# Ledger of designs, part 238: peptides against a protein of PDB entry 6IDX

Target 1, 380 residues: chain A of PDB entry 6IDX
Amino acid sequence: KELAKLSADVTFATEFINMDGIIVLTRLVESGTKLLSHYSEMLAFTLTAFLELMDHGIVSWDMVSITFIKQIAGYVSQPMVDVSILQRSLAILESMVLNSQSLYQKIAEEITVGQLISHLQVSNQEIQTYAIALINALFLKAPEDKRQDMANAFAQKHLRSIILNHVIRGNRPIKTEMAHQLYVLQVLTFNLLEERMMTKMDPNDQAQRDIIFELRRIAFDAESDPSNAPGSGTEKRKAMYTKDYKMLGFTNHINPAMDFTQTPPGMLALDNMLYLAKVHQDTYIRIVLENSSREDKHECPFGRSAIELTKMLCEILQVGELPNEGRNDYHPMFFTHDRAFEELFGICIQLLNKTWKEMRATAEDFNKVMQVVREQITRA

## One batch from the design tools (peptide; made by RFdiffusion4, then SolubleMPNN)

Design b2_p23_4_s2 (from b2_p23_4, 13 letters changed)
Fold by OpenDDE base, seed 4:
Structure b2_p23_4_s2 (fold): chain B 380 residues (1-380), chain A 23 residues (1-23)
Amino acid sequence: as target 1 above (380 residues)
Amino acid sequence: SFFEKRMEKFKKLQEEAAKERAK
C-alpha cells in the first residue's frame, strides 16, 4: 500500500527502478503464489505500484515477460476474481496494448472478445469502461489485415447488443469516462466506412454496373408484369435505360457509374442505395416512382440526392476523423442496429424527399434543401 | 480516483495511437 502511493513520486520511482524494484514486482506477479495472507490485497497493491512506476516512462513496456502477460490475462479470464485485481489487470493490458505493438500481438492471442464481453455484463460501470477501453485499444493497434476482423467482431450483433442493453440502457447514469470510451468506439466504427467512402467506382467494372442495373430493376421491373419481352434491339434498350436512369435521378443518365467516381462519398452512396432498395424495397420504390412521374420540375432527383446525403452524413458523423480526447458525444442509435448507418440513410432520404416537397423545390433549390435537411438531422 | 487517473491517461494514449495509425 505504501509502495503503491510512493510509486507515484518520480524521485522514489527513479530510485526504486534503479534498484531493480520493478523486476521484483513483475516476478511477484509471475510466481502466482497464493500462499501469502491477504494475497488479493497485496496483489492489488503490487499491480497498482507496477502501473504507477511504468507511468514514469523510465522503463519500456517491452521488458514485460510472456509469463507476466499470461498471469494478467489469467486474472481477466477467471470468473471469480477480486474486483480490484480485475480492474488493475484490465488497466495493465490496455497500457501494454497502447504502448507496445509487440505486446499487442501477444495480448491479442491470449484474450478473446468473448472474455471481454463477460466484463460488459456486470453492474460495475468502471469494469465495463475498462473492458470497452481495452476493446478500443485492440482496435487502434490492430494491423490493417486484422482491422476488418475486429470490425466484423464489433458488427457482431452480440457485442453491440450487450453494450446497448448492459451499458447504455443500464439503470445507472453514464459517467464521463464511459461516454468517452463509447465515443471512441463509435469513431473507430465510423472509420470502417472511410474505405467505401473513398473508393471510386470503376465505370468499366461490370459487376459494379450490375448493381446500378439492379437498382433500376427493383424500381421499374418489380411492378411490371414480365410480359415486356427483353428481346427488343440493343439500341432501344440503351435508350430505355437512359430514360430510366434519368427517372432515378442520376446526374449522368448515359453512364450512372460516373456519379460514383467522386470521393467522398464514392461507393458508400451505392451501398446505401442498394441497402434501401433491398431491405426497404417499398420505401425505395415509392420514393423513386413518386419523383419519376413528375414532369413539373419539382421532381426530387433520387440518385443525386442519395449521393449528396451520403456525403452529408459522412460530414455530420465525421467519418475518417481521429478520436479526440476532449469529446464524449456518442449516438445510442448506432448500437441499436448492425447496419445503423444505412438505416440512418433510409430515414434521412425520406426526410429529404419530404422536405423537397414541402419546399416545392426545383433542381436550382437543391443546395438549399440540403442545408435545411442538415439542420433537421443535426437537431434530432 | 485511480479509475479517473487511468481513464485520463488512456484518452491521451488512444489519441496518440490513432495519430500514429493515420501516418
Scores: peptide ipSAE 0.515, ipTM 0.951, DockQ to the pose 0.803
Fold by OpenDDE base, seed 3:
Structure b2_p23_4_s2 (fold): chain B 380 residues (1-380), chain A 23 residues (1-23)
Amino acid sequence: as target 1 above (380 residues)
Amino acid sequence: SFFEKRMEKFKKLQEEAAKERAK
């Protein structure tokens, strides 16, 4: 206890480190020897002193052994651990992950997000905060190839549902520290959309063009089997599709793929449109057909609207922004659904279509409608 | 508290890690 207090002093820390004191502390953890009276209390103070000493930046985090990492990971993975030891162990893992890429790799092998989920299902908000912080750290330090796997783990119904039910809807007020970690988690989750947001459609990619054709099929040929592959349509067939793409509200009626070459929102807009068309087919068909049958110049261009709305949502949600230490604003709604962004798009596109009708807008009013919709979304 | 002190450090380290990832 006294050592843990003194370890916050830089003079003491320097002398203690010079006396190999930190090595002694690490060996105490590595030994795992429960032979000492008051082992749990002693271990909690040892881990505190270790963190306070390492906080001075005198010793590299890379000095820690694999045995030490395994012991700390063991304290996090064991079901019956003292709360004080668990908190300090989570804090040590967080610190290791954030300070060292080499330690991240070792920790990522020893700890899964699934093990950290158990620490979200507790009444102690501090433990929950450490668990989310460690998830965030693992996400931040993950190589690009593993980010999608972590994304999928976040998209797992289980993690979001547990965060929603045990953290956000918990019986206690959310502390500022937890709010910040939820904010960070949300920012990191939105940054997964950045790749799609910045992916240009290739107008020559037939598979991507087939998605646009599927949007047309769902809207106008709902009963027709997709087996009518877009064969090399005669010029008359191309002209027919041009009319359909006009009715869908694409800017480029001849080649709608060109509308998705602008980044942002790139392919993310097409993903949203396809999600709407497949998951909310009745809503999609209604929006498209209500506007496609209008000859009064008050048609809402669905394709253009969907693209610009996707871009607007990315701007509102700050997709691609880095987490800031001063922020703690998070949106609980993003924990309510696995495809929360696409669901938000589906709500907002209906709002846009409604607002367009209410304003009796024309194509010239497009930007005004978008401003009104932006205000509506940002106030909700 | 120990918790508050740790979380304050983690805020900074997470921001630094995010900045490093963006390079």
Scores: peptide ipSAE 0.527, ipTM 0.953, DockQ to the pose 0.824
Fold by OpenDDE base, seed 1:
Structure b2_p23_4_s2 (fold): chain B 380 residues (1-380), chain A 23 residues (1-23)
Amino acid sequence: as target 1 above (380 residues)
Amino acid sequence: SFFEKRMEKFKKLQEEAAKERAK
């Protein structure tokens, strides 16, 4: 206990480290000797002293042994551990992950996200915060090839549902520290959209063209009796498609693929359109047909609107921005659904379509409508 | 508190790790 207090002093820490004192503390943890009276209290103070000593930056984190890492990971994975030991063990793992890539690799082999989920299902908000912090650290230090796998683990209904129900909707106020860790988790999740946001459509990729064709099919052929499939020549089909792409509200009616070559939002806009068309088909068809049947020049161009809305949502949500230490703003909505960005797009495109009608907008008013919609989204 | 001090340190280290990843 006294050592843990004194370890916060830089003068004491320097002298204690020079006497190999930190090595002695690590060996105590490595030994795992539970035979001592008050072992839990002694261990909690040992782990506190270790953290406070390492905080001075005199000793490299790379000095810790694999046995030490395994013992700390063991305290996190065991179901009946003292709360004080668990908190310090989570804090040590977080510190190791953030300070050393080599320690990250070793910890990522010993700790699974599934083990950390159990620490989210507790009434202690500090433990929950340490668990989310460790998830964030593992995400930040993950190599590029593993980031998508970790992303998929976040998209798992289980982790999302647990964070929503046990953390966000808990019977207690969210502390500032938890709000920050939820913000960081959200930023890291949004950064997974960055790849698609910066991916240009290849106009020569047939698979990508087939997605645009599927949008046309869902809008115009889903209600048409299959008997009226126009069996007439390839040229009439091309002319028909140009008309259909105009009715869909693409800027390039001849080659809609060109509308997705600008980044941002690139392919992310097409992903949102396809999601809307498949998951919310009735809403998609209604929006497209309502605007395609107008002859009063008050048509809301769906394709153009969807692209610019996707771009605007990326700007509002700061997709591709780095986590900032001063921010604590998280959106609980993004924990309510696995495809929360696409669902937000689906809500906002309906809002845009409504706002366009209310304003009696024409194509010349497009930027004004987008500005009003931006203000509506940012106030909600 | 120990918790607040630790979380303040993690905020900084997480931002640094994010900056390093972006390079």
Scores: peptide ipSAE 0.523, ipTM 0.952, DockQ to the pose 0.830
Fold by OpenDDE base, seed 2:
Structure b2_p23_4_s2 (fold): chain B 380 residues (1-380), chain A 23 residues (1-23)
Amino acid sequence: as target 1 above (380 residues)
Amino acid sequence: SFFEKRMEKFKKLQEEAAKERAK
């Protein structure tokens, strides 16, 4: 206890480290010797002293042995570990992950996100915060090739559901530290959209063009009996498609693929449109047909609106921005659904369409409508 | 508290790790 307190002092820490004191502490952990009276209390103070000593940056984190890592990981994986030991073990793991890529690799082999989920299902918010912090650390230190796998593990309905039910909807007020870790997790989750946001559509890629064609099909052919596909020549078909793409509200109604070459929002806008068309088909068809049947110049251009709304949502949600220490704002909504961004898009596109009608907007009012919608979204 | 001190350190280290990842 006294050692743990004194270890916060840099002078003491320097002297203690020079006396190989930190090596003695690591050996105590490595030995795993439960034979000592008050072992749990002693171990908790040992781990505290170790962290406080390492905080001075005098000793590299790479000095720790694989046996030490395994012991610490063992304390995190054991179901009946003392709370004080568990908290310090989680803190040590997070510190190791954040300070060393080599230690990250070793820890990522010993600890799974699944093991950390158990620490979210507890009433102790500090343990929950350490668990989320360690998850965030693992995500931040993951190599690019593993980021998507980790993202998928985070996108697992189970982790989000547990965070939602046990952390966000918990019976306790959320502390600032937890709010920050939830913010970080959310930022990291939104950054998964960045790749799609920055991906340009290739107008020559037939598979990507087929998605635009599918949007047209869902809007206009879903009501038409397939028997009335006019077998008329390639030119009439092209002219028909140009009309349909105009009705869909694309800026480039001749080649809608060109509307997705601008980044941001690139392909992310097309992903949102396709999600809306497939998952909320009735809403999609309604929005498109309500505007396609108008001849009064008050048509809301769906395609253009969807693209600009996607861009706006990326700006509002700060997609691609780095987490900063000063923020603790998170959106509980993003823990409620696996495709929460696309669902938000679906809500906001309906809001846009409604606002367009209420304003009796024309194409010249487009930017004004978007500004009103931005204000509505940011106030909600 | 020990918890607050750890979390404050982690905020900084996480931000640094994010900045490193963005390079």
Scores: peptide ipSAE 0.527, ipTM 0.953, DockQ to the pose 0.807; fails the geometry check

Design b2_p23_4_s3 (from b2_p23_4, 13 letters changed)
Fold by OpenDDE base, seed 3:
Structure b2_p23_4_s3 (fold): chain B 380 residues (1-380), chain A 23 residues (1-23)
Amino acid sequence: as target 1 above (380 residues)
Amino acid sequence: SFFEKRMEKQKKLQEEAAREAAA
């Protein structure tokens, strides 16, 4: 107890480390020796002292043995561990992950996000915070090939639903520390959109062009019996497609693929359009057809609007920005759906279309409409 | 509390780790 308190002092820490005191503490943990009266209390103080000593940065985290890591991971995986030991073990694992890539690799083998979910299902918000902090640490230190796996783990309806139901919708006010960890998790999740946001469409990629053609098909051919497509020559077909792409509101109605060569939002805009068209088909068709039938210059250009809205959403959500230690703002709605970004897009594109109609906007008012929509989204 | 002090340290480490991961 006194050692744990004194370990926060840099002078004491320096002297204690110089006396190989930290090695003694690590060996106590490694031994797993339960022979002492008040073992749990002693262990909690040992872990506190260890963490406080390591916080001085005098000793590298790489000094810890695999046996030590396994013992700490063992305390996190044991269902009947003392709360004080669990908290300190989670904090130590997080610190190991954050301070050493080598330790990250070892810890990632011993602990899964699935095991950490159990620590989210508790009433103790501090344990929940340590668990999310460790998830965030694992996410931050994951190599690029594993970041998508972590993304998928977050997108797992289970983790998301547990955070929503047990953390966000808990019977207790969210503390600042938890709000920060939820913010960090959200930032890390949004940064997964960055790849698609920065991916340019290749106008020569037939598979990508087929997506644009599918958008056209869903909008205009869904009611047309394929039987009545007369064998109109290739030129009439091209002219028809150009008309259809104009009605879809693409800027380049001759080659809509060119509208997706701008990054941001690149292919992410096309992903959003395709999601809307497939998952919310009636909404998509309605928005397109309401504007395609207008000859009064008050048509809302869906294609252009969808691209600029996707870009705006990326700006609002700060896609690609790093987590900031001073921020605690998170959006609970992003924990409500597995494809929350695309769903938000679907809500916002309807809002945009409504706002366009209410303003009686023309193509010249486009930027004004987007500004009004931005204000509406940021106030919601 | 131990928790508050720990979280104050850890948020800095997270920001550092994020910078390193973006570099």
Scores: peptide ipSAE 0.478, ipTM 0.941, DockQ to the pose 0.838
Fold by OpenDDE base, seed 4:
Structure b2_p23_4_s3 (fold): chain B 380 residues (1-380), chain A 23 residues (1-23)
Amino acid sequence: as target 1 above (380 residues)
Amino acid sequence: SFFEKRMEKQKKLQEEAAREAAA
């Protein structure tokens, strides 16, 4: 207990470290010897002292043994562990992950997101905060190849549902520390959209062109079986498709793929359009056909609007920005659905279409409509 | 509290880790 308090002092820490004090503490943890009276209290103070000593940055985190890591991970995975030990063990693992890529690799093998999820299903908000902080640390230190797997784990209905139901909708006010960790988790989740936002469509990629063709098919041929292969398009058929792409509100009616070559929002806009067309087909068809049937100059260009709205949403949500230590603003909505960005797009495109009608907008008013829609979204 | 002090340190470490991951 005294050691844990004194370990916060840099002078004491330096002297204690010079006496191999950290090595002694690590060996105490590694031994796992439960035979001592007050073992849990002693262990909690040992872990506190270890963490406070390591926080001075005098000793590299790489000094810890695999046995130490396994023992700390064991305290996190064991049922009915003492709360004080659990909190310190989570904090130590988080620090290990953040300070060392080598330790990250070892910890990622010993701890599953599923084990951390169990610590979200508790009434102690501090434990919940440490668990989310460790999840965030694992996400931040994940190599690019595993980052998508972590993303998919966050996209798992289970983690989001547990955070929503046990943290956000919990019977306790959200503390500032938890709000920050939820913000960080949200930022990291949105940054997964950055790749698609910065991916240019290849106008020569037939598979990507087939998605645009599928958007046309869903809008105008909703009753026709997909069996009519687009292949034998006579010049008349190409002219027909050019008309359809104009009715869809693409800027480039001849080659709509060119509208997705600008980054941002690149392919992310096409992903949103395809999601809307497949998941909210009635809404998509309604928006497209309502504007395609207008003989007046008040048609809302869906394709252009969808692209610019996707870009605007990326700007509003700060997609690709790094988490800031001073921010605590998170959107509970993004924990309610697995594809929350695409669902938000679907809500906002309906709002845009409504606002366009209410303003009696023309193509010349496009930027003005987008500004009004931005203000509406940012006030919601 | 120990918790508040720890979370304050962790915020900085997370921001540093995010910068490293973006580099």
Scores: peptide ipSAE 0.479, ipTM 0.942, DockQ to the pose 0.841
Fold by OpenDDE base, seed 5:
Structure b2_p23_4_s3 (fold): chain B 380 residues (1-380), chain A 23 residues (1-23)
Amino acid sequence: as target 1 above (380 residues)
Amino acid sequence: SFFEKRMEKQKKLQEEAAREAAA
């Protein structure tokens, strides 16, 4: 107890480290010896002292043994561990992950996000915060190939639903520390969209062109009796498609693929459009057909609007920005759905279409409509 | 509290790690 208090002092820490005191603490943890009276209390103070000593940056985290890591991970995985030990163990794991790529690799093998979810299902907000902080640390230190897997694990209905129901919708006010960790988790989740946001469409990629064709099919062929597909020649089909792409509101209605070559938002806009068309088909068809049947120049160009809205949402959500220590603003909505960005797009595109009609906008008013929509989104 | 002090330190470590991961 006294050691844990004194370990916060840099002078004491330096002297204690020079006496190999930190090695003694690590060995106490490594031994796992439960035979001591007041073991839990002693262990909690040992872990506190260890963490406070390591915080001085005098000793490298790489000096930590695999046995120590396994013991700490063991405390996190044990259902009957003391709360004080659990909190310190989570904090130590986070610090190990953040300070060392080598320790990250070892910890990522010992601990799964699934194990950390159990620590979100508790009433203790501090434990919940440490668990999310560790998830964030694992996310930050994950190699790029594994970040998507972690994202998918986050997108796993389970983690988001647990955070939503047990953290955000908990019976207690969200503390600033938890709000920050939720913010960080949100930022890290949005940064996964950056790749798609910066991916240019290849106009020669047939698979990508087939997506644009599928958007046309869903909008115009879904209600059309398949019998009246006129077997008209390739040129008539091209001319028909050009008309359809104009009705879809693409800027380049001759070659809609060109609208997705600009980054941002690149392919992310096409992903959003396809998601809307497949998941919210009735909404998509309604928006497209309502504007495609207009002859009054008040048609809302869906394709252009979808692209610029996707770009705007990326700007509002700061996609690709690094998490800032001073921020704690998180959006509970992003924990409500696994495809929360695409769902937000689907809400916002309806808002845009409504706002366009209310303003009696023309193509010349496009930027003005987008500005009004931006204000509406940022105030919601 | 120990928690508040710890989380304040960890915020900085996360930001540092984020900068390193972006570099």
Scores: peptide ipSAE 0.486, ipTM 0.942, DockQ to the pose 0.840
Fold by OpenDDE base, seed 2:
Structure b2_p23_4_s3 (fold): chain B 380 residues (1-380), chain A 23 residues (1-23)
Amino acid sequence: as target 1 above (380 residues)
Amino acid sequence: SFFEKRMEKQKKLQEEAAREAAA
């Protein structure tokens, strides 16, 4: 206990480290000897002292043995561990992950997200916070190829559901520390959208063109009896498509693919439009047809609106920004659905269409409508 | 508390790791 308290002092830490004190502490953990009276309390203070000593940055985390890592990971995986030991073990693992890529690799082999989920199901918010912090650390230190796998593991309905039900909707107020870790997790999740946000559409890619054709098909051909697709020549079809793309509200009526060459929001806007068209088809068709049937110059350009809204949402959500230590604002909505960004887009595009109608907007009012919609979204 | 002090240190380490991962 006194050692753990004194280990926070840099002068004591320097002297203790010079006396190989950290090596003695690591050996005590490695020995795993349960034979000592008050083993749990002694171990908790040992782990505290170790962590406080390592926080001075005098000793490299890479000095830590595989045996030590396995013991710490063992305390996290054991079903009946003292809460104080568990908290310190999670904190040590997080620190090891954050400070050393070599330790990250070893820890990622020993600990699964599934094991950490069990620590989210407890009533102790401090344990939950350490578990999310370790998840965030593993996410941050994951190589780029594995970040998507971790993202998919976070998109695992289970982790999201557990965070929502046991953390966010828990019977206890969210502490500032937990709110920050939820914010960090959210930022890391939104940063997965950055790739699509910065991906330009290739106007020559047929697969990407087929998505635009599918948007047209869902809007206009889903109500038309497939029998009346006039077998009229390629030119009449092109002219028909140009009219359809105008009705869809694309800026480039001839080649709507050009509207997705600007980054941001690039292909992310097309992903949102396709999601809306497939998952919320009735809403999509309604929005498109309500505006396509208007000859009164009060038509809301859906395609342009969807692109600019996607860009606006990326700006509001700070997609691609790094987590800030001073922030603790998180959106519970993003834990309610696997495709929460696309669902938010679907809500916001309806809000935009409503606001456009209420304002009796024309194409000249587009930026004013977008400003009003931004204020509505940011106040919600 | 130990928790509050630890989490304050971890916030800084996470921000540093995020900067390194973006570089």
Scores: peptide ipSAE 0.483, ipTM 0.942, DockQ to the pose 0.831

